# Peptides against a protein of PDB entry 5JXT, part 20

Target 1, 319 residues: chain A of PDB entry 5JXT
Amino acid sequence: SLLPKKEINVYIGMSEMQVKWYQKILEKDIDAVNGAGGKRESKTRLLNIVMQLRKCCNHPYLFEGAEPGPPYTTDEHLIYNAGKMVVLDKLLKRIQKQGSRVLIFSQMSRLLDILEDYCVFRGYKYCRIDGSTAHEDRIAAIDEYNKPGSDKFIFLLTTRAGGLGINLTTADIVILYDSDWNPQADLQAMDRAHRIGQTKQVVVYRFVTDNAIEEKVLERAAQKLRLDQLVIQQGRAQVAAKAAANKDELLSMIQHGAEKVFQTKGAFGTMAEKGSQLDDDDIDAILQAGETRTKELNARYEKLGIDDLQKFTSESAYE

## One batch from the design tools (peptide; aimed at target 1 I114 D117)

Design b2_p13_3_s1 (made by RFdiffusion4, then SolubleMPNN; from b2_p13_3, 9 letters changed)
Fold by OpenDDE base, seed 1:
Structure b2_p13_3_s1 (fold): chain B 319 residues (1-319), chain A 13 residues (1-13)
Amino acid sequence: as target 1 above (319 residues)
Amino acid sequence: VKVPKYLLKRLAE
């Protein structure tokens, strides 16, 4: 029988470069961040800030002029300038040593470009599928990855392209490098490995930048998932889950951790202490802390009723 | 949380 999947949120500090870019994004739109625009602030402007902050959480090289150069060379700077890459680099070594194979999902095709450069730099053999990949090339990539005795270790996918009903049960590890606003898109991505034909315990690692916008993206996705489950269970089809965040919700999300980011000189958490020098014990500590916080997050939403889940509680932005 | 006014001043300097 298929074993239940294990899901762990992996909370990761920003690198020094990410903190500097996160500050610059907030500074550029500081009046909007402080809520000075009030009712006049456009929802589009707030959505743009959220998008830039999410890019920063993924990798600073998603911004023009962020990559060191000329000359433009792939080197260790690709890793140490992003907290998620530092953790990914250590985690992939462990996964490979265990004889596992891994799916890596992102919302951003441009992040997959960075992950390709990383795979080449580390000598990891990989496949790639995104939204622009032709149908024939998708079939070829899937077949090459699933081939008996395939030397392809990593499959790089955009979450939506990977959601298309494909079978990737030859992988047992799933990394969600970022999260979708719709938790069902991430579930569909996990179900590429967690389906009939899987013989191993599937483990899902969800990367979340700590003290940043991504914690609020995750909380909103968890809230929506619980609401959808309760609506199905109670037969209350009329509870349209508010699909889009309002202005106050977006502002609260942007403001989360912003003060601490402005006060920070250097990196956050384990990235400030060790940076790229993370050892196996540091990874175990990050995974254990993540497992605890994942249980706490789930327990928070499991106790809430439909009426509470429909209220975006702004109160959680000040704690 | 509003960015403190003192941090805003450092950004304007």
Scores: peptide ipSAE 0.041, ipTM 0.644, DockQ to the pose 0.012
OpenDDE base, seeds 2, 3, 4, 5: peptide ipSAE 0.026, 0.036, 0.034, 0.000; ipTM 0.451, 0.635, 0.594, 0.290

Design b2_p13_3_s2 (made by RFdiffusion4, then SolubleMPNN; from b2_p13_3, 7 letters changed)
Fold by OpenDDE base, seed 4:
Structure b2_p13_3_s2 (fold): chain B 319 residues (1-319), chain A 13 residues (1-13)
Amino acid sequence: as target 1 above (319 residues)
Amino acid sequence: VKVPRYLLRREAE
């Protein structure tokens, strides 16, 4: 029988560079961040801020002038300048040592390009599929990854491209490097590994930048997922998932952790304490803390009724 | 890499 998947939110502090860029993003639009634009503030402007903050949470090299150089190199700076990369780098070593194979999902094809450079730098053999990948190339990549005795350790996917019904049961680990606004997209991604034909315990690691907008993205996704479940269970097909995040919701999400980010000198959390020098015990501590916070998050939303869950609406802002 | 990754990706888009 297929074992239930284990899902763990991995809460990751920003690197010093991420904090600096996160501050810069907020400062650039400080009037919008403070709500000074009032009713005149464009929803598009707030969505743009949200997208920039999410880019920052993923990797600062998604911005012009963030990458150190010239010379521009692929080196340890690719890892230590992003908290998620630091955790990923340690986690992948553990996963590989365990004889597991891993799917890495992101919303951002541009992050996958960073992850390709990282895979090459670490000597990880990988496959890639995104939204631009031709159908034939997708089949070839899937077949190469799923091949008996495949030397491909990592499959890099955009969450949406991975949602297209493919079977990747030859992987047992799923890393969601970022979250979709639609929790169903992430579930569909997980279901590429967690499917009939899987012989191992599937473990899903959801990376979440701590004290940042991604916590609110996660909360909103969890709320939506619970709402969807309750609507299905109650047969209330007419609970219109309330529309798009309103301006106030977007503003609240942007403001989340902003004050602490402005007050922070250097990195956050474990990234401030250990940076790139995370050991196996640090990873275990991060995973354990993540498992606890995951249970707490789920327990929070399990107690809520439909009316409480309708306060947050999910828009998928995809660039 | 002769240029930052940010620029290389824009040339491929």
Scores: peptide ipSAE 0.337, ipTM 0.805, DockQ to the pose 0.242
OpenDDE base, seeds 1, 2, 3, 5: peptide ipSAE 0.333, 0.164, 0.038, 0.335; ipTM 0.799, 0.741, 0.653, 0.806

Design b2_p13_3_s3 (made by RFdiffusion4, then SolubleMPNN; from b2_p13_3, 7 letters changed)
Fold by OpenDDE base, seed 5:
Structure b2_p13_3_s3 (fold): chain B 319 residues (1-319), chain A 13 residues (1-13)
Amino acid sequence: as target 1 above (319 residues)
Amino acid sequence: VERPRYLLRREAE
């Protein structure tokens, strides 16, 4: 029988460079961040801020002029300038040592470009699929990854392109480098490894930048997932349509952790304490803390009814 | 030292 998947949110502090870029994004649109635009503030402007903050949480090199150079090089700076890369780099060593194979999903094809350079730099053999990958190349990449005795350790996928019905049960680890606004897209990604033909325990690591926009993206996704489940169970199809973030919700998400980001000189959390020098004990502590916070998050939403889940999108703005 | 591919892709867009 297929073993239940284990899902762990991995809460990761920003690097010093991420904090600086996060501050710069907020400062550029400070009037919008402070809600000073009122009814005149466009939803599009707030969505653009959210997208820039999510880019920052993924990697600062998604911005022009963030990379050190000239000369521009692939080196350790590609890892230590992004908290998620520091954790990924340690986690992949562990995953490889245990004889596992890994799917890495992102919403951002440009992040996969960085991850390709990282794979080459670390000597990890990989496959890639995104939304621009031709059908023939997609089949070839899947077959190359799934072949018996494949030397491909990593599969890099955009969540949406990877979600399209493919079988990747030759991997047992899934890393969601970021989260989709639609939690069903992430579930579909997990189900590429967690499917009939899987013989191992599937473990899903969801990377979440701590004290940033991504915590609120995760909370919203968890809330929406629970709401979708309850709507399906109760036969109430009409409830799913209200799930588009309003302006006030987007503003609250942007404001989350912003004060602490402005007060921070340097990196956040474990990135401030250890930076790129994370050891195996630090990774175990991050995973254990993540497992606890994951249980707490799930327990918060499991107790809520449909009406509570619909209201909580407005009230979580003030906590 | 080889220029990162992610930079080359960004410049080609």
Scores: peptide ipSAE 0.431, ipTM 0.894, DockQ to the pose 0.685
OpenDDE base, seeds 1, 2, 3, 4: peptide ipSAE 0.305, 0.341, 0.383, 0.307; ipTM 0.846, 0.873, 0.882, 0.857

Design b2_p13_3_s4 (made by RFdiffusion4, then SolubleMPNN; from b2_p13_3, 8 letters changed)
Fold by OpenDDE base, seed 2:
Structure b2_p13_3_s4 (fold): chain B 319 residues (1-319), chain A 13 residues (1-13)
Amino acid sequence: as target 1 above (319 residues)
Amino acid sequence: VKRPAYLLKREAE
């Protein structure tokens, strides 16, 4: 029988560079961030801020002029300038030593470009599929990854490309480098490894930037997933449709952790203490803390009814 | 040290 997948949220502090860029994004649109635009603030402007903050949480080099240079070089700075890369680098080394194979999903094809440079820099053999990959090239990449005795350790995918019903049961580890607004897209990505033909325990690591917008993206996704489950169970099909974030929800998400980000001089959490020098004990601590917070998050939403889950009020998360 | 391919891709877009 297929073993249940283990899902762990991995909460990761921002690097010093990410904090500086996160501050810069908030400062550029400070009136919108403070809600000073009120009813006149456009939903489009708030959505743009959200997208820039999510880019920052993924990697600061997703911004023009962020990378140190000239000369522009692939080096250790590609890792230490992004908290998710520091954790990824240590986690991949552990995964490889365990004889596991890994799918890495992102919403951002440009992040996959950074991850390709990282794979080359670390000497990891990889395959890649995104939204632009031709159908024949997708088949070839899947076959190359899935073949018996494949030397391909990593498969890089956009979450949407992973949604296409492909079988990747030759991997047992899934990393969601970022989260989709639709929790079903992430589930569909996990189901590429967690499917008939899997012989190992599938483990899913969901990277979440701590004290940032990604925590609220995760909370909203968990809320939506529970709502969708309850709607299906109760036969109330009409309830699921209103799940688009309103302006007040977007504003609350943008404001989450913003004050602490403005007060921070340097990196966050373990990134402030250790930077790129995370050891195996630091990774174990991050994973254990993540497992605890994941259980707490799930337990919070399991107790809520449909009416509570429909009320996305910022206040109901503090009781 | 090779120039990052992600930069080259971004400059080609």
Scores: peptide ipSAE 0.472, ipTM 0.903, DockQ to the pose 0.663
OpenDDE base, seeds 1, 3, 4, 5: peptide ipSAE 0.424, 0.342, 0.378, 0.426; ipTM 0.889, 0.865, 0.881, 0.890

Design b2_p13_4 (made by RFdiffusion4)
Pose (drawn by RFdiffusion4):
Order: structure tokens, then C-alpha cells, then sequence
Structure b2_p13_4 (pose): chain A 317 residues (1-241, 244-319), chain P 13 residues (1-13)
């Protein structure tokens, strides 16, 4: 029995420093922010703003010249200058206290570099797979974290790095520091720990910058994830739109017994006998329209799970 | 005073 994973959006604000940088990004190209300029502009200008705001929502130190002036130290400012780091510090502290281990995923390798300095600062044992990591390296990194009684606690990965089917069930908590554009990528990262061999409840925390660009980014991915479900659930429809033996057999046998019973004429003909007054015609049209309504209202309301013929139906016996 | 590893990596790039 594999427990369904708990996925929680943790909505996070921004530090005073992030606001300064967030405003500068928006100011440096305010024209494109207000939707100015021609409609012919290429997508490049706006996408550059998206990248900067994404970096800013992650950590201000991703911008050169942002960390406090030289010389540079690794201290508490690494935590309190990014809203996500403040929430993560207490979250990681609580995770270790309850005997849990955690996989931390990110889109940007420069952010895992910042998380490296944090792990060393707090004394956390950790592993990293980067996507810019050799094959033999990440094999050892997987084994090190999966070793029984492992010294490690945090596993730093990029959402894409490892490839398909790698197993990290020795962890039961997943933290997505930032989200991906395509939902299958984040969903695959969660299934590093949420797969066969996982014994404990998998909990996934997704850091989202509330009232900023990442909240809007998330709604789109949630929509695209909902669209994918509808396509996959309806993937049986085109194969259904020939005829089975039973389908052909049912068409022939339908009402055959009543035909054999009949010596004279059938229904509409036996009761009225090839002569029809106005009243008889009106009853035929009223009974038909009623049957037509009930038939259409029954089938136009159905779903794929009702129309889909099982392959075992072809096993006529 | 030790400089952060992420700054060293950025300078190398």
C-alpha cells in the first residue's frame, strides 16, 4: 500500500532587499511592464523580465553586486535576505527533529550553489546532483543517500537532473524551492521519493512567492496539468469512433423474438392497419419526440467510462 | 575571512 502524497503550496513573501531588486527589475523596463510598444515585439523582452523576477523570487544573491559589500562572508544574511530561505530554515530544522529526510529541487543550479553554502553553514550533511554531473558521480550520490544508516540529510537536485527512474525512497519529504513551467517535471521530482519502496507518507512542499510572479506562474501550470488529465482520460475516444460480433449480433437479434411471435403486422401497423387518421399521426409524433428527448438527454450526458467497450467484450461466449 | 563558494564559482565563470 503506497500512500498518496501530500502536496502543499507554502505561500511566502519577500524580504526588504528583494523588494528593492524587484522594483528595479520592473523599473528598468517599465514600458514593457505596462504593455507599451508595438504588438510586433518578439517574446524575448518580456521573457527576460520573467527570468529576473524568477531569480529575484528565489534569492537576491543571484544578481551580481547584491550580496553585502566586500569582503564577502557566509552568515545569517544568507538566510534573512530571501523569504524562501527564512521559511526553509525553520522547515528543515523541524524536518530533522522528526527524523525525516528531504529532497530539495530547483530550476537554477546557481541556487543550489547558494543552498550549498547554507548547508555548510548549518552543518548539514548533503548530496547534490546537478544535471551538469557525470553519470558515475550521480550513481555514487544516489547510493550515498540511499545507504542504510546514511550520514546525509538533504539532497540538492535540479528538477531535471537525474533522469527517469532514479530512486530516492530513503527520503519522505520533498521541497520544491521553485516550480517548473511544465507540471510533469515537478511531478517527476516528487516521484523520486514517492514510488515503490517508500514506506512513509510523502509530503511535498512547494515554495510560492505570494502576490508576485510565482503565484501567477503556478496557476498556469495547474491549468496545463488539468488539461493533460482531460486529454489522457479521453485518450480512449478516437479508437472507439468497426463493429464487434456482439454489436452486429445485437442489431440482428433486437426484437427478433417479437417478430417471430407476430403473425399479422407489427406494432403501428397491427393496431391501426395501414390507415391513419389525424389523431393517430399526432400520437406517433408526440411519442417519438418524447422518446427522442429521453434518448438524447441520456447519451449527450455520458462520459468515456460509459462508452468505452472493454476488450473482454470481444470474448463472446 | 572566507569568501562564499557561490561567489568563487561565479567569478570563475
Amino acid sequence: SLLPKKEINVYIGMSEMQVKWYQKILEKDIDAVNGAGGKRESKTRLLNIVMQLRKCCNHPYLFEGAEPGPPYTTDEHLIYNAGKMVVLDKLLKRIQKQGSRVLIFSQMSRLLDILEDYCVFRGYKYCRIDGSTAHEDRIAAIDEYNKPGSDKFIFLLTTRAGGLGINLTTADIVILYDSDWNPQADLQAMDRAHRIGQTKQVVVYRFVTDNAIEEKVLERAAQKLRLDQLVIQQGRAQVAAAANKDELLSMIQHGAEKVFQTKGAFGTMAEKGSQLDDDDIDAILQAGETRTKELNARYEKLGIDDLQKFTSESAYE
Amino acid sequence: VEEPSFIKKRREE

Design b2_p13_4_s1 (made by RFdiffusion4, then SolubleMPNN; from b2_p13_4, 7 letters changed)
Fold by OpenDDE base, seed 5:
Structure b2_p13_4_s1 (fold): chain B 319 residues (1-319), chain A 13 residues (1-13)
Amino acid sequence: as target 1 above (319 residues)
Amino acid sequence: VEVPAYILRRKAE
């Protein structure tokens, strides 16, 4: 029988470089961040800020002129300049040592380009699929990954391209490097490994930048998922979960953690304490804290009714 | 030193 998947949110601090770039993004649009634009502030402007902040949470090298060089090198700077890469680098060593194989999903094909460079740098053999991958090349990549005795350790996928009905049950670990605005897309990604034919316990690690916009992206995704479940259970098909955040929701998401980011000198959270010197005990502590916060997050939304889930509750994070 | 094709992809945007 297929074992239930284990899902763990992995809360990760920003690197010093991420904090600096996060500050620059907020400062560039400070009037919008402070809500000074009022009714004249465009939803498009707020969405652009959200997208830049999400890019920063993924990797600062997603910005032009952020990567050090020339000369441009593939070196340890690719890892230590992004909190998610520091945790990923330690976690992948553990996963490989356990004889597991891993799917890594992102919303950003440009992040997959960074992950390819990382794979080459660490000597990890990988496959890749994104939205631009030809159908024939997609089949070839899946077959190469799934073949008996495949030396491919990692499969790099965009969440949407990976969601298209493929079987990747030869992997037992799923890393969501970032989250989709639609929680169903992330579930569909997990279901590539968590499907009939899986023989191992599937574990899903969802990376979440702590004290940043990604916590609010996660909360909104959890809220939407619970609402979708309740709508199905109650037969209220007409309660279309408001798929798009309103201006006030977007502004609240942008403001989340912004004050602490402006006050921070250097790295954030666990990245300030250990940075690239994270050991196996530090990873275990991060995973344990993440498991606790995941249970608390789920328990919060399980108690809410449809009417509560239709409200953007910023305050529910503090109770 | 030939810049690896993957580095060129990151720079082409």
Scores: peptide ipSAE 0.120, ipTM 0.753, DockQ to the pose 0.203
OpenDDE base, seeds 1, 2, 3, 4: peptide ipSAE 0.111, 0.031, 0.039, 0.087; ipTM 0.739, 0.676, 0.677, 0.714; seed 4 fails the geometry check

Design b2_p13_4_s2 (made by RFdiffusion4, then SolubleMPNN; from b2_p13_4, 8 letters changed)
Fold by OpenDDE base, seed 1:
Structure b2_p13_4_s2 (fold): chain B 319 residues (1-319), chain A 13 residues (1-13)
Amino acid sequence: as target 1 above (319 residues)
Amino acid sequence: VKTPAYILRREAE
């Protein structure tokens, strides 16, 4: 029988470089961040800020002129300049040592380019599929990954491209490097490993940048998922979940953690203390803290009714 | 670093 999947959020501090870039993004559009535009502020302007902050949470090298050089070289700086890469690098060593295989999902094809450079640098054999991958090349990549005795350890996928009904049950670990605004897209990605033919316990690690926009993206996705479940259970098909955040919701999301980001000199949390020198005990502590916060987040939304879930709650679970 | 005016207001309260 297929075992239930284990899902945990992995909360990760920003590197020093990410904090500096996050500050620069907020400063560049400070009037919008301050809410000075009021009712006249463009929703598109706020969405652009959210997109830049999400890029920063993924990797600072997603910005032009962020990568150190010339010369441009792939080295340890690719890892230590992004908190998610530091955790990923340690977690992948553990996953490989236990004889597991891993799917890594992102919303951003340009992040997959960085992950390819990382895989080459670490000597990890991988496959890749994104939105631009031809149909024949997708089949070839899937077949190569699923082949009995395949030496491919990692499959890199964009969440939407990986969601297309493919079978990847030869992997037992799923890493969501970032989250979709639609929780159904992430569920569809997990279901590539968690389906008929899986023989192992599937574990899903969802990376979330702590004290940043990604916590609010996660909260909104969890809220939507619970609302969708309650609508189905209660037969209230007419309750259209607000598909898009309003301006005030977007502004609240942008402002979340911004104070602490501006006050911070250096990195956040374990990234400030250890940086790239995280050991196995540090990873276990991050995973344990993540499991606790995941249970708390789920318990918060399980108690809410449809009417409460239709309102954006500005209350941070951590304020 | 230009601290946002909304943050500066909270520090003054």
Scores: peptide ipSAE 0.062, ipTM 0.571, DockQ to the pose 0.011
OpenDDE base, seeds 2, 3, 4, 5: peptide ipSAE 0.031, 0.029, 0.000, 0.021; ipTM 0.502, 0.526, 0.303, 0.635; seed 2 fails the geometry check

Design b2_p13_4_s3 (made by RFdiffusion4, then SolubleMPNN; from b2_p13_4, 7 letters changed)
Fold by OpenDDE base, seed 3:
Structure b2_p13_4_s3 (fold): chain B 319 residues (1-319), chain A 13 residues (1-13)
Amino acid sequence: as target 1 above (319 residues)
Amino acid sequence: VKTPAYILKREAE
């Protein structure tokens, strides 16, 4: 029988570079961040801020002029300048040592480019599929990855491209490097490994930048998922979960952790204490804390009814 | 204490 998948949110502090870029993004449009635009504030303006903050949470090199150079060389800076890369680098070593194989999903094809550079730098053999990959090349990449005795350790996928009904049961670890606004997209991605033919315990690590917009993206996704489940259970299929955040929701998401980001000198959490020098005990502590927070997050939404789940709880970042 | 199943295997030193 297929074992239930284990899902763990991995809460990761920003690097010093990420904090600096996160501050710059907020400062660049501080009036919008403070809600000074009121009813006149453009939803598009807020969505743009959200997208920049999400880019920052993934990797600062997603911004023009952020990468050190010229010369542009792949080195340890690619890792230590992004909290998610520091954790990923340690996790992948352990994943490889235990004889596991890993799917890495992102919403951002440009992040997959950074992950390719990382894979080359670390000597990890990989496959890649994104939205631009031709159908024939997708089949070839899947077949190469799934081949008996394949030397391909990592499969890099955009979440939506990986959702296209493919079977990747030759992997047992799934890393969601970022989250989709639609939790069903992430479920469809992880179900590429968690499917008939899987012989191992599938573990899903969802990377979440701590004290940042990604916590609110995750909360919103969890809320939506619970709502979708309750709607199905109650036969109320007509309750379309409002897929798009309103302006107030977007503003609350942008504001989340912003004050602490402005007050922070250097990195956050374990990134401030150890940076790239995370050891195996630090990783275990991050995973344990992540499991606890994951249980707490799920328990919060399990108690809510449909009517409560339709309301975005704007916990103000200032409370 | 059974290592939680989310913890990746360490090589036993």
Scores: peptide ipSAE 0.047, ipTM 0.594, DockQ to the pose 0.012
OpenDDE base, seeds 1, 2, 4, 5: peptide ipSAE 0.017, 0.018, 0.000, 0.020; ipTM 0.507, 0.477, 0.366, 0.535

Design b2_p13_4_s4 (made by RFdiffusion4, then SolubleMPNN; from b2_p13_4, 8 letters changed)
Fold by OpenDDE base, seed 1:
Parts: structure tokens; C-alpha cells; sequence
Structure b2_p13_4_s4 (fold): chain B 319 residues (1-319), chain A 13 residues (1-13)
């Protein structure tokens, strides 16, 4: 029988470079961040800020002029300048020692480009699929990954391209490097490993930048997922979850953690204390804290009715 | 020293 998947949110602090770039993004549009634009502020401007903040949470090298150089090199700086990469680097080493194989999903093909350079730098053999991958190359990559005795450890996928009905049950670990606004896209990605033919316990690690916009992206996705479940159970087809955030919701998401980011000199959390020198005990502590916060998040939404789940309450933005 | 692929792809866009 297929074992139930274990899902853990992994809450990760920003590196010093990420904090500096996050501050720079907020400062560039400070009037919009402070809500000074009122009714005149365009939803498009707020969506652009959200997109830039999400890029920063993934990797600062998604911005031109963030990388050290010239000369431009692939080196340890590719890892220590992004909190998610520091955790990923330690986690992949553990996963490999356990004899597991891993799917890594992202919304951003440009992040997969960074992850390719990382895989080469660490000597990890990988496959890649994104939205631009030709159909024949996609089949070839899947077959190469799934073949008996495959030496491919990692499969790099965009969440949408990976969601297209493929079988990757030869992997037992799923890393969601970032989250989709639609929780169904992430579920479809997990279901590439968690399906008929899987023989191992599937574990899903969802990376979430702590004290940043990604916490609010996650909360909104969890709220939507619970609402969709309740609508199906109650037969209330007309309760379309408002697919698009309003301006006030977007503003609240942008403001979440912004004050603390402005006050911070250096990195956040475990990244400030240890940076790239994370040991196995630090990873265990991060995973344990993540498992606790994941249970708390799920328990919060399980108690809410349809009417409460339709209200995006800004009140949780100041805790 | 080989230029990282992520830089080369960003410059080609």
C-alpha cells in the first residue's frame, strides 16, 4: 500500500546579502510599501514588489549585479549568499547518504539555472525539465532518471512542467524550493513521487523564508486549500476562492516582516549564528521547529469555517 | 574560469 506522504515546512532565515537586497527592494518603492499610494496605487505595482521579494527569498543572484565579480565564478559564495542554498546543501548531503533520490521544484526557471551550476559545483548528477523543454527531451530526461541503476541523484523541475502527469516514483524526497500561489500545483508536483509504484515513505520539504513575504504566500495557499476542501465536502460550488489577492492583501503581505528587515544588520536566525557552518544538529533543529510550525499552521485552518476562510484577516500580520 | 551558466543565460535574455 502507498504510505501517506510526510510534509514539513522548513523555515529558513535570510543571508546577509538577501537582507540587503530585500531592504533595497522595499526602499525602491517605499511609498507603495507604506500604503501612501492609497486608491491610486496600482495592483500591478504591488504584484511587481511581491515578485521581486519572492526572487530575493529564492536567491539574490536572480538580480543583476548581486553576484561577486568580475570575474564571475561558481564557488562557495553561490551557497552562503542564500539561506535556502545553505539548508539545501546540508540536506542533500544527508539525503544522498541515506540512499534517497530527490525532486527539486521551483516556480522560477532562472533559479533552476543557479541549481544546475550548484549541482555541477558539488558533483551531483542531475536531470532538468522546465516549460521550454522540448517534448522529446522531456521524455529522455524522465527515462534517464527512472532507468534501473540510474546515477542521476537530482531532478530539477519547474512546478508547472513537473505537474504534467509524469511518473517519478524512483524518487522518495521532494523539495519545494518555493511555493505556488495555487496549492494544487504543489500537490500535483508531490504526486510525481507520491503515486502507485512508490515503495518508500515520501517526504516533502517545503522551503519558506522566515520573517518574509513567503510566510504569507504559504498562509494564503493553506487557506485556499482548506477552502477548496470544504467547498467540495459541502457541495457549495459557487464559493470560488477569490483567486487573486486584492490590494490590501498584497500590501499586508509586503509589510510582513519589513520593519524587522529594515532594523536588521546582517543575516537572520541560524544564518546569523552559523551561516554556511550549519552542522547536522542545526539541520535537525530546523526540521523539528519546522514540523512544529507546520502542525500549528494546519491546526489553525482546520478550525475555520467557509465564511472565516473567505476573509483574509490582516490582523495576523502584526504578530 | 568558466562563467556560470545562470549568468550566461541571464545575459542572453
Amino acid sequence: as target 1 above (319 residues)
Amino acid sequence: IEVPRYILRREAE
Scores: peptide ipSAE 0.457, ipTM 0.896, DockQ to the pose 0.659
OpenDDE base, seeds 2, 3, 4, 5: peptide ipSAE 0.251, 0.286, 0.402, 0.036; ipTM 0.812, 0.836, 0.877, 0.704

Design b2_p13_5 (made by RFdiffusion4)
Pose (drawn by RFdiffusion4):
Structure b2_p13_5 (pose): chain A 317 residues (1-241, 244-319), chain P 13 residues (1-13)
Amino acid sequence: SLLPKKEINVYIGMSEMQVKWYQKILEKDIDAVNGAGGKRESKTRLLNIVMQLRKCCNHPYLFEGAEPGPPYTTDEHLIYNAGKMVVLDKLLKRIQKQGSRVLIFSQMSRLLDILEDYCVFRGYKYCRIDGSTAHEDRIAAIDEYNKPGSDKFIFLLTTRAGGLGINLTTADIVILYDSDWNPQADLQAMDRAHRIGQTKQVVVYRFVTDNAIEEKVLERAAQKLRLDQLVIQQGRAQVAAAANKDELLSMIQHGAEKVFQTKGAFGTMAEKGSQLDDDDIDAILQAGETRTKELNARYEKLGIDDLQKFTSESAYE
Amino acid sequence: VETPLHLQRRREE
């Protein structure tokens, strides 16, 4: 029995420093922010703003010249200058206290570099797979974290790095520091720990910058995730739109017994006998329209799970 | 005083 994973959006604010940088990004190209300029502009200008705001929502030290002036030290400012780091610090502390281990995913390798400095600062044992990591390296990194009684606690990965089917069930908590554009990528990262061999409840925390660009980014991915489900669930429809032996058999046998019983004429003919007054015609049209309504209202309301013929129906016996 | 590893890597690039 594999427990369904708990996925939680943790909505996070921004530090005073992030606001300064967030405003500068928006100011440096305020024209494109207000939707100015021609409609012919290429997508490049706006996408550059998206990248900067994404970096800003992650950590201000991703911008050169942002970390407090030289010389540079690794201290508490690494935590309190990014809202996500403040939430993560207490979250990681609580995770270790309850005997849990955690996989931390990110889109940006430069952010895992910042998380490396944090792990060393707090004394956390950790592993990293980068996507810019050799094959034999990440094999050892997987094994080191999966070793029984492992020294490690945090596993730093990029959402894409490892490839398909790698197993990290020795962890039961997943933290998505930032989200991906395609939902299948984040969903695959969660299934690094949420797969066969996982014994404990898998909990996934997704850091989202509330009232900023990442909240809006998330709604789109949730929509695209919903669209994918509808396509997959309806993937049986085109194969259904020939005729089975039973379908052909049912068409022939329908009402055949009543035909054999009949010596004279059938229904509409036996009761009225090829002569029809106005009243008889009106009853035929009223009964037909009623049947027509009930038939259409029954089938236009159905779903794929009702129309889909099982392959075992072809096993006529 | 030691420089952070993430800045050392940035300087290498």

